# Ledger of designs, part 148: peptides against a protein of PDB entry 6B4J

Target 1, 315 residues: chain A of PDB entry 6B4J
Amino acid sequence: DITMQWYQQLQDASMQCVLTFEGLTNSKDSQAKKIKMDLQKAATIPVSQISTIAGSKLKEIFDKIHSLLSGKPVQSGGRSVSVTLNPQGLDFVQYKLAEKFVKQGEEEVASHHEAAFPIAVVASGIWELHPRVGDLILAHLHKKCPYSVPFYPTFKEGMALEDYQRMLGYQVKDSKVEQQDNFLKRMSGMIRLYAAIIQLRWPYGNRQEIHPHGLNHGWRWLAQILNMEPLSDVTATLLFDFLEVCGNALMKQYQVQFWKMLILIKEDYFPRIEAITSSGQMGSFIRLKQFLEKCLQHKDIPVPKGFLTSSFWRS

## One batch from the design tools (peptide; made by RFdiffusion4, then SolubleMPNN)

Design b1_p21_8_s3 (from b1_p21_8, 9 letters changed)
Fold by OpenDDE base, seed 3:
Structure b1_p21_8_s3 (fold): chain B 315 residues (1-315), chain A 21 residues (1-21)
Amino acid sequence: as target 1 above (315 residues)
Amino acid sequence: RKKELEEIREEIEKSLEELLK
């Protein structure tokens, strides 16, 4: 399976990255620990500052992240910080930055869906200039949300239940698995972020170049989902999230082919979702149903709430 | 209608194969 090979390659690259900067991470030297913490803050704080408030602020954040990744010194916590402070600094920063983008998906976007767009446009722009960060974003995303690949992890003989739950994307703390609603909320946030990334380009970059991970991957994702048996509650939830965020962009890009896909979803795939939906899971099911019916009726997919407009970039 | 849906599925599958190359 080509998709699973791709998944594994990204995971292997991510693991290799961790091994590469292990010296920095495991150092007992006080100076190395200080450098690690400074680099971690420099990589993650700018991402946490991303907001829907002003395009000018977003540009400042982007420039700071790009400068850091380019080996230039940046101010963080009142200190000058550079990836050149340690031979493993760049790998560490790229990994932590990518991790933070995905974390913003599972936390910020999960709670505030409109936050997907400013985070995604920065991530896309950084990915264009720093492909390794993009690969690491995918690796983190795929690990936390296998449904973004997509695949549904299976229980293997001899596997501990907790390990299986973690593979499915559940958080397990102190032998307690997270509640289903919290799980779906986090998965939704990550899928929404991904759906935003694949359609957005940083407006101050070279737009003549091909998107490093563009809408073709959105088409791929939908096609793969439709070739899979639906998972209870998960498929309905994430399919809605994905279509709500990038459906308009896919419609514009693929036109007639997109509508054929949507018809297939409504008429062939949706009944399969219904067949596995319990009375307690009707919320996600009904939401998807209403969305599909509305879109097919109006022959239009609305622009998602929070989509960045020209006025945002002038602010 | 079933036949039409199958045709759509085949078209999508072909498109997917092209994307994965």
Scores: peptide ipSAE 0.363, ipTM 0.901, DockQ to the pose 0.768; fails the geometry check
Fold by OpenDDE base, seed 2:
Structure b1_p21_8_s3 (fold): chain B 315 residues (1-315), chain A 21 residues (1-21)
Amino acid sequence: as target 1 above (315 residues)
Amino acid sequence: RKKELEEIREEIEKSLEELLK
């Protein structure tokens, strides 16, 4: 399976990255520890500061992240920090930055769906300038949310149940599995972030260039999902999340082809989802159904709430 | 519309194959 090979390559690259900066992470030297912590903060704090408040603030955050990745010194925690402070600093920062973007998907976007857009536009812009960060974003995203690939992890012989649950994306702490609602919220956040990334371009970049991971990947995702048996509650939830965030963009890009896809979802795939939906899971199913019915009836997909407008960038 | 849906599926599958090249 080509998709699984690609997934594995991403995971391998991510693992190799971790190995590359192992010297920094495992160092007992006090100075190295300090550098590590400074770099970690410099990489992650700006991402946590991303908000829907003002475009100017978002630009400042972007510039800071880009400067850090470019080997320039940045101010973090009252100190001057640079990836040049350690030979492994750049790899470490790229990894931690990518990890933090995905973490904002599973935490911030999960609780505040509109946060997907400002996070995604920064991620997209950074990805354009720093492709390795993009690959690492995908690696982290797909590992935490295999449904974003998409694939369904399988139970392997000899596998512990907890490990299987983790592969499915559940958090397992102290032998307690995450509640289904929390699991779905995190998955939703990551899917929404992904759906936002594939459609957004940093407005201050060279927009003449091709998006590094654009809407064609959204089309691919939908096509792959339709070729898979639905999972109870998961498929209905994530399909809705995906379409709500990037459906308008896909409609504009693929036009008639996209509407054919929606018809196929409504008439062919929905019955399959319904067949596996229990009475307690009807909420997600109904939400998806109503969304698709409205879109098909009106021949339009609304611009998602939180979509960044020209007025945002002027603020 | 079974035939139509099948045609749509085939078109989508073809598009997917092209994207995976």
Scores: peptide ipSAE 0.348, ipTM 0.894, DockQ to the pose 0.757
Fold by OpenDDE base, seed 1:
Parts: sequence; structure tokens; C-alpha cells
Structure b1_p21_8_s3 (fold): chain B 315 residues (1-315), chain A 21 residues (1-21)
Amino acid sequence: as target 1 above (315 residues)
Amino acid sequence: RKKELEEIREEIEKSLEELLK
């Protein structure tokens, strides 16, 4: 499976990255520990500051992240911080930055769906300038949310149940598995972030260049999902989330082909989802149904709430 | 890497085309 090979390559690259900065992470030296903490804060705090408030603030955050990745000193916690403070600093920062973007999907977007867009546009812009960060974003995203690939992890002989649950994306703490609702919220946040990334370009970059991971990957995702047996509750939830965020963009890009796919979803795939949906899981199913019916009836997919407009960038 | 991704896309697109027939 070519998709699984690609996934494995991403995971291998991510693992290799971790190995490259192991000296920094495992150092017992007080100075190295300080540098590590400073670099971690410099990488993650700007991402946490991303908001829907003003385009000018978003630009400042972007510039700060880009400066850090470019080897320039940045102010963080009242200190001048640079990736040049340690030979492994750049790899560490790239990894932690990518991890933080995905974490914002997992946490912030999960709670506030509109937050997907400002986070995604920064991520996309950084990815354009720093491809390694993009690869690491995908690695983190796909590991935490296999459904974003998409694939459904399978139980292997001899595997511990907890490890299988983690592979599925569940958090397991103190032998307690995460509740289904919380799991789905986190998965939704990550899918929404992904759906936003693939359609957004940083407006202050060279937009003549091809998107490093554009809408063609959204088309691929949908096509792959349609070729998979639905998973109870998960498929209905994430398919809705994906279409709500990037359906309008896909419609504009693929036009007639998109509508054919949407009809296929409604007429062929939706009954398969229904067949595996229990009475207690009807919420996600009904939501998807209503969305599809509305879109097909109106022959339109609305622009998602929180989509960044020209007015945002002038603020 | 880009080529590999394109190959993946083409494969999936072909699969989708078959579903749309």
C-alpha cells in the first residue's frame, strides 16, 4: 500500500529527527537544559498566541516563527533565543513547532472550530518556507489521528490493548481509556486543522508557487475514505468535519467532479454508515445527513465559519 | 518524494474514477 509506505516514511523521518536532537533533550548540563527550555518556549508560545483577533498580530507571530527557524535571534520570556545556541537547536525547534501546531488542532480547534483558520494559515506559510516543518506536522498529525491519512489501525497479535487504543488515537492514562466524546473532539480538531491547511496560503508569500500540500490531498483523502469501510461514529464525524471546513474549496476546485463525489457519498456511502450506526451514535450521522442534504439541495457548500477574509488581514 | 506523492494521488484518483462510473 503506497499510502502506508508514505505514512511510514513520515514516521521514520520524525523518529530520525528525535534522534538528532537526543543530545539536547537528554543533557544533564544546566546550560543545555536552559537552552532546551528557552528553545521550546520560543517555538511553542507564538503558536499558542495565534488568534482570530487581528491579521497584524498574526503577521507578527508568523515573522517571529520564521525568524527563529531562520537562525535569527528572537525575544522569548525576556531573553534572546536562537537555534544557534545549540547544534541540535534547529531540529529540536522544528520538531516542537510542528508538534505544537498539531496540539493546537487537538486542543484549541477541538473546542473552537473557527480557530482552525488562523492556525492553519500560519502553518501553511511556515511550511512553504520550511518544508521540514511541514513533514513533521504531517508526521505528528497522522500519528495522533490515523484517520487523517486515512487508515484504521489494526490490532496485531501480541499487542497490548492499551497500545492498540493509543494507535487508534485514544489517550490512555493510568489504565483508563479516554471517553469516546473526548476522543472524537480531539480527532475533529485535528481533521479540521488539516482541512484548513490544505486550502490556505499565507497572503504575504509568493502565491505563485504551488501549495506544498494543497487541495489535491483533500481530494485524495475523500477518495480514500470512500474506498474504506466506515468506522462507527468516527467516519460520520470526521467526514462531516472535513467537508464543513474544506468542502467549499473542493467544490470550487473540482466543480462537477466534486458534486459527483458528494452524490456518491449520499447515495452509496451514507447507507453503509447508517448500517453500522447504533441508536446512541445517531448524532454524528444525523449531522452529516443534514449537511449533505442541504448542500445537494442548494447546490452549494457554505464558506466555513471563521474563514479569513480581506477585512481580517487589514486589521 | 513529490513524485511518490503524485503517484499516490493518481492511484487514488483512478480509484475514485471507477466509483464514479
Scores: peptide ipSAE 0.164, ipTM 0.743, DockQ to the pose 0.082; fails the geometry check
Fold by OpenDDE base, seed 5:
Structure b1_p21_8_s3 (fold): chain B 315 residues (1-315), chain A 21 residues (1-21)
Amino acid sequence: as target 1 above (315 residues)
Amino acid sequence: RKKELEEIREEIEKSLEELLK
């Protein structure tokens, strides 16, 4: 399976990255610990400051992240911080930065769907300049949300149930599995972030370059989902989330082909979802149904709420 | 309708194969 091979390669690269900066992570030296904390803050705080308020602020955040990744000193917490402070500093920062982007998907976007766009455009722009960060974003994203690949983890003989639940993306703490609603909320946030990343480009970058992970991956995702048996509640939820965020972009890019895909979803795949939907899961099902029917009726997919406009970039 | 849907499936499958290369 080519998709699984690709997934495994991403995970291997991520693991190798962790091993590379293990010296920094495990150091007992007080100075090394200080550097680690400073680098971690420098990598993550700017991402947490991303908001829908002003394009100018977003540019400042982008520039700060890019400067840090470029080996330039940046101000963080009143201190000058640089990845050059430690030989493993760059790898550590790239990893933590990527991790933070995905975390914003599962937390901020999960609670505020419109936050997907400003986070995604920064992530996309950084990815263009720093491909390794992009690969690490994918590694973190796909590990936390295998449905973004997509694949469904399988239970293997001898596997602990908790480990299987974690592979499925559930949080398990103190032998208690996360509630389904919270799980779906986090998965939704990550899918929405992903759907935003694949369609957005940083407006101040070199637009002549090809998107490092563009809409073709969105098409691939849909095609692969359609070839998979639906999962109860999960498929209906995430398919809706994905289409709501990037459906308009896919429509513009693929035109007639996209509408054929949408018809196939409605006429062929949707009944399969219905067949596995229980009465308690009708909310996600109905939402997807209404969305598909509306889009097909109007022959249009609306621009998602929170999409960044020209006015945003002038603010 | 079944024939049309099958044609669409084939087209999508072909596109997927191309993307996975």
Scores: peptide ipSAE 0.366, ipTM 0.901, DockQ to the pose 0.713

Design b1_p21_8_s4 (from b1_p21_8, 8 letters changed)
Fold by OpenDDE base, seed 4:
Structure b1_p21_8_s4 (fold): chain B 315 residues (1-315), chain A 21 residues (1-21)
Amino acid sequence: as target 1 above (315 residues)
Amino acid sequence: KKKELEEIRKEIEESLKELLE
């Protein structure tokens, strides 16, 4: 399976990255610990500062992240910080930065869907300039949300139930599995972030270049989802999230093909979702139904709430 | 209608192959 091979390659690359900076992370040396903490803060704090407030502020954040990744010193916590402070500094920062982007999907976007767009445009822009960060974003995303690949992890003989639950993306703490609503909320946030990344380009970059992970991957994702048996509650939820965020962009890009896909979803795939939907899961199902019906009726997919406009970039 | 859906599915599958190559 080509998809699973791709998944595994990204996971392997991520693991190799961790091994590369293990010396920095496991060091007991006081100076190394200080450097590690400074680098971690320098990588993650700017991402946490991303907001929908002003394009100018977003540019400042982008420039700071890019400067850090480029080996330039940046100010963080009142200190000058550079990846050159340690031979493993760049790998560490790339990994932590990518992790933080995915965490923002998991946390911030999960709670505030509109936050997907400013986070995604920064991530996309950084990915364009630093492809390794992009690969690591995918690796982190795929690990936390296998549905972003997409694939559904399977229970294997001899596997502990908790391990299986974790593979599915559930958090398990003190032998207690995460509530379904919280799980779906986190998955939704990550899918929405991904759907935003694949359609957005940093406006101050070289737009003549091909998007490093563009809408073709959105098409791929949909096609693969449709070739899979639906998963109860999950498929309806995430399919809606994906289409709400990037459906308009896909419509513009693929035109007639997109509408054929949407018809296939409504007429062929949707009944399969219905067949596995319990009465307690009707909320996500109905939401998807209403969305599909509205889009097909109006022959339009609305621009998602929070989509960045020209006015945002002038602020 | 079934035939039309099958045709759409086929087209999508072909598109998927092109994207993965």
Scores: peptide ipSAE 0.271, ipTM 0.864, DockQ to the pose 0.771
Fold by OpenDDE base, seed 2:
Structure b1_p21_8_s4 (fold): chain B 315 residues (1-315), chain A 21 residues (1-21)
Amino acid sequence: as target 1 above (315 residues)
Amino acid sequence: KKKELEEIRKEIEESLKELLE
């Protein structure tokens, strides 16, 4: 399976990255610990500062992240920080930065769906300039949300139930599995972030170049989902999330082909979702139904709420 | 209608293969 090979390659690359900077992370030296913490803060704090408030502030954040990744010193926590402070600094920062982008999907976007767009446009722009960060974003995303690949992890012989639950994306703490609503909320946030990344380009970059991970991956994702048996509640939830965020962009890009896909979803795939939907899961089902019906009726998919406008960039 | 849907499915599957190659 080509998809699974791709998944595994990204996971392997991520693991190798961790091994590369283990000297920095495991060091008992006080100076090394200080450098590690400074680099971690420099990588993650700017991402946490991303907001929908002003385009100018978003540009400042982008420039700071790019400067850090380019080996330039940046101010963080009142100190000058550079990846050159340690030979493993760049790898560490790239990893932590990528991890933080995914965490913002998992946490911030999960709670505030509109936050997907400013986070995604920064991530996309950084990915364009720093492809390794993009690969690491995918690796973190895929690990936390296998549905972003997409694939459904299978229970293997001898596997502990908790490990299987974690593979499915559930958090398990003190032998307690995460509640389904919280799980779906986190998965939704990550899918929405991904759907935003694949359609957005940083406006101050060279937009003549091909998107490093563009809408073709959105088409791939939909095609792959349709070739999979639906999963109870998960498929209806995430399919809606994906289409709500990037459906308009896919419509514009693929036009007639997109509408054929949407008809296939409504007429062929949706009944399969319905067949596995329990009475307690009708919320996600109804939401998807209404969305599909509205889009097909109007022959239009609305621009998602929170989409960045020209006025945002002038602020 | 079923035949039409099958044709659409086939087209989508072919497009997927092209993207993965």
Scores: peptide ipSAE 0.257, ipTM 0.858, DockQ to the pose 0.732
Fold by OpenDDE base, seed 1:
Structure b1_p21_8_s4 (fold): chain B 315 residues (1-315), chain A 21 residues (1-21)
Amino acid sequence: as target 1 above (315 residues)
Amino acid sequence: KKKELEEIRKEIEESLKELLE
């Protein structure tokens, strides 16, 4: 399977990255530990500061991240920090930065859907300038949310149940599996972030360049989902999340083809979702139904709430 | 490696697109 091969390549690259900075990670030297912590903070704090408040602030955050990745010193925690402080510093920062972007999807976007857009536009812009960060974002995203690939992990013989649950994206702590609602919330956040990334370009870059991971991947995702058997609750939830965030962009890009796909979803795929939906899981199903019906009736998909406007960038 | 991954992605997109036509 080509999709699985691609996924595995991403995971292998991510694992290789971890190995490259293992010396920094595992060092017992006090100075190395300090550098590691400083680099980790420098990589992650700016991402946590991303907000919908002002475009100017977002630009400052972007510039800081870009400067750090470019080997320039940045101010973090009252200290000057640079990836040049350690030979493995750049690899470490790229990995931690990518991890943090995905974590913001998992946590911030999960709780505040509108946060997807400012996070995504920064991620997209950084990806344009630093392709390795983009690959690592995908690696982290797809590992935490296999449904973003998409594929459904399968139980293998001899696998522990907890490991399978983790593979599915569940958090397992102290032999307790995450509640379904929390699981779906986190998955939703990550899907929404992904859907935002593939459609957004950093406005201060060279927008004439091809998006490094653009809407064609959204089209691919939908096409792949339609070719898969639905999972109870999961498919309805994530399909809705995806379409709500990037459906408008896909409509504009693919036009007639998009509407054909949407009809296919409604007429062919949706009944398959219905067939596996229990009475206790009707919430996501109904939400998807209403969304599809509304979009088809109006022949329009609304611009998602939180979409960044020109006024945002002037603030 | 990047080029190879991009090629794989393109192949996936094309193959899946054909199924929708």
Scores: peptide ipSAE 0.050, ipTM 0.674, DockQ to the pose 0.045
Fold by OpenDDE base, seed 3:
Formats: sequence, C-alpha cells, structure tokens
Structure b1_p21_8_s4 (fold): chain B 315 residues (1-315), chain A 21 residues (1-21)
Amino acid sequence: as target 1 above (315 residues)
Amino acid sequence: KKKELEEIRKEIEESLKELLE
C-alpha cells in the first residue's frame, strides 16, 4: 500500500529527527538545557500568537519563524535565540515547530474552527520555504490523527487495549481514555487545519511556485476515504469537516470531477455511513447529510467561515 | 445509476493512482 508506505516513511523521518537532536534533549548540562528551553519557546510561542485579528501581525509572526529557521537570531523571552547555539538546534526547532502547528489544530482549531485559516497560511508559507518542517507537520498530524492519512488502525493480537486506543488517536491519561466527543473535537480540529493548509498560500511568497502540499492531496484524501469502509461517527464527522473547509477550493479546482465525487459520496458512500450509524451518533450523520444535500441542491459549496480575505491582509 | 457510479469510482481510482505515482 503506497499510502501506508508514505505514512511509514514520514514516521521514520520524524523518528530519525528525534534521534538526531537526542543529545540536546537528554543533556544534563545546564547550558544545554537552557538552550533547549530557549529554542523550544522561540519555536512555539510565535505559533501560539497566531490570531484572526490582523494580517500585519501574522506577517510579523511568519517573519520571526522564518528568521529562526534561517539561522538568524530572534528575540524570545527577552533573549537573543538562534538555532546556531547548538549543532542540533535546527532539527530540534523544526520538530517542535511542526509539533506546535499540529497542536494548534487539535486545541485551538478544535475549539475555534475559524482559527484554522491564519494558522494554516503561516504553516503553508513556512512549508514552502522549509520543506522539512512540512514533512514533520505531516508526521505529527498522521500520528495524532491517522484519519488524516487516511487509515483506520487495526487491533493486533497481543496488543494492549490502551495502546490500540492511542493508535486510534485517543488520549489516555491515568488509564482513562478520553470521551468520544473530545476525541472527535480534536480530530476535527486537525482535519480542518490540514484542509486549510492544502489550499492556502502565503501571500508574500513566490506564488509562481507549486504548492508543496496542495489541493491534489485533498483529492487524494477524499479518494482514499471513499475506498475505505466508514468508521462509526468518525467518518461522518471528519468528512464533513474536510468538505466544509476545503470543499469550495476543491470545487473550483476540479469542477465537474469534484461534483461527480460529491454525487458518489451522497449516493454510494453515505448509505454505508448510515448503515453503521447508531441513534446516538445521528448528530454528525445529519450534519453531513444536510451539507451534502444543500451543496448538491445549490450546485455550490460556500466559502468557509474564517477564510482570509484581502481586507484581512490590509489590516 | 449504478453503472454511472461505478464509472465515477473508476475515474477517481485512476486519478488516485496518478497522484500516488
């Protein structure tokens, strides 16, 4: 399976990255610990500052992240911080930055769907300039949300239930698995972020270049989902999330082909979802149903709420 | 209708193959 090979390759690359900076992370030296913490803050704080408020602020954040990744000193916590402070600094920062982007998906976007767009446009722009960060974003995303690949992890003989739950993307703390609603909320956030990344380009970059991970991957994702048996509640939820965020962009890009796929979803795939949907899971099912029916009826997919406009970039 | 859906599936699968190569 080519998809699974791709998944594994990204995971392997991520693991190798971790091994590369292990000296920095495991150092008992006080100075190394300080450098690690400074680099971690420099990588993650700017991402947490991303908001829907002003395009100018977003540009400042982008420039700061790019400067850091470029080996330039940046101000963080009142200190000058550079990846050159340690030979493993760049790898560490790239990893932590990518991790933070995905974390913003599972936390901020999960709670505020509109936040997907400003986070995604920064992530996309950074990915364009720093491909390794993009690969690490995918690695983190795929690990936390296997449905973003997509694949559904299977229980293997001898596997602990808790490990299986983690593979499915559930958080397990103190032997307690998170509630289904919280799980789906986090997965939704990550899928929405991904759907936003694949369609957005940083407006101050070289737009003539091909998107490093563009809408073709959105098409791939949908195609792969349709080739899989639906998972109860999960498929209906995430399919809706994905289409709500990038459906308009896919419609514009793929036109007639997109509508054929949407018809296939409604007429062929949706009944399969219905067949596995319990009475307690009707919320996600109904939401997807209404969305599909509305889109097909109007022959249009609305621009998602929170989509960045020209006015945003002038602010 | 069923035939049409099968054709759509085939087209999507072909497109997927091209994207993964």
Scores: peptide ipSAE 0.272, ipTM 0.866, DockQ to the pose 0.750; fails the geometry check

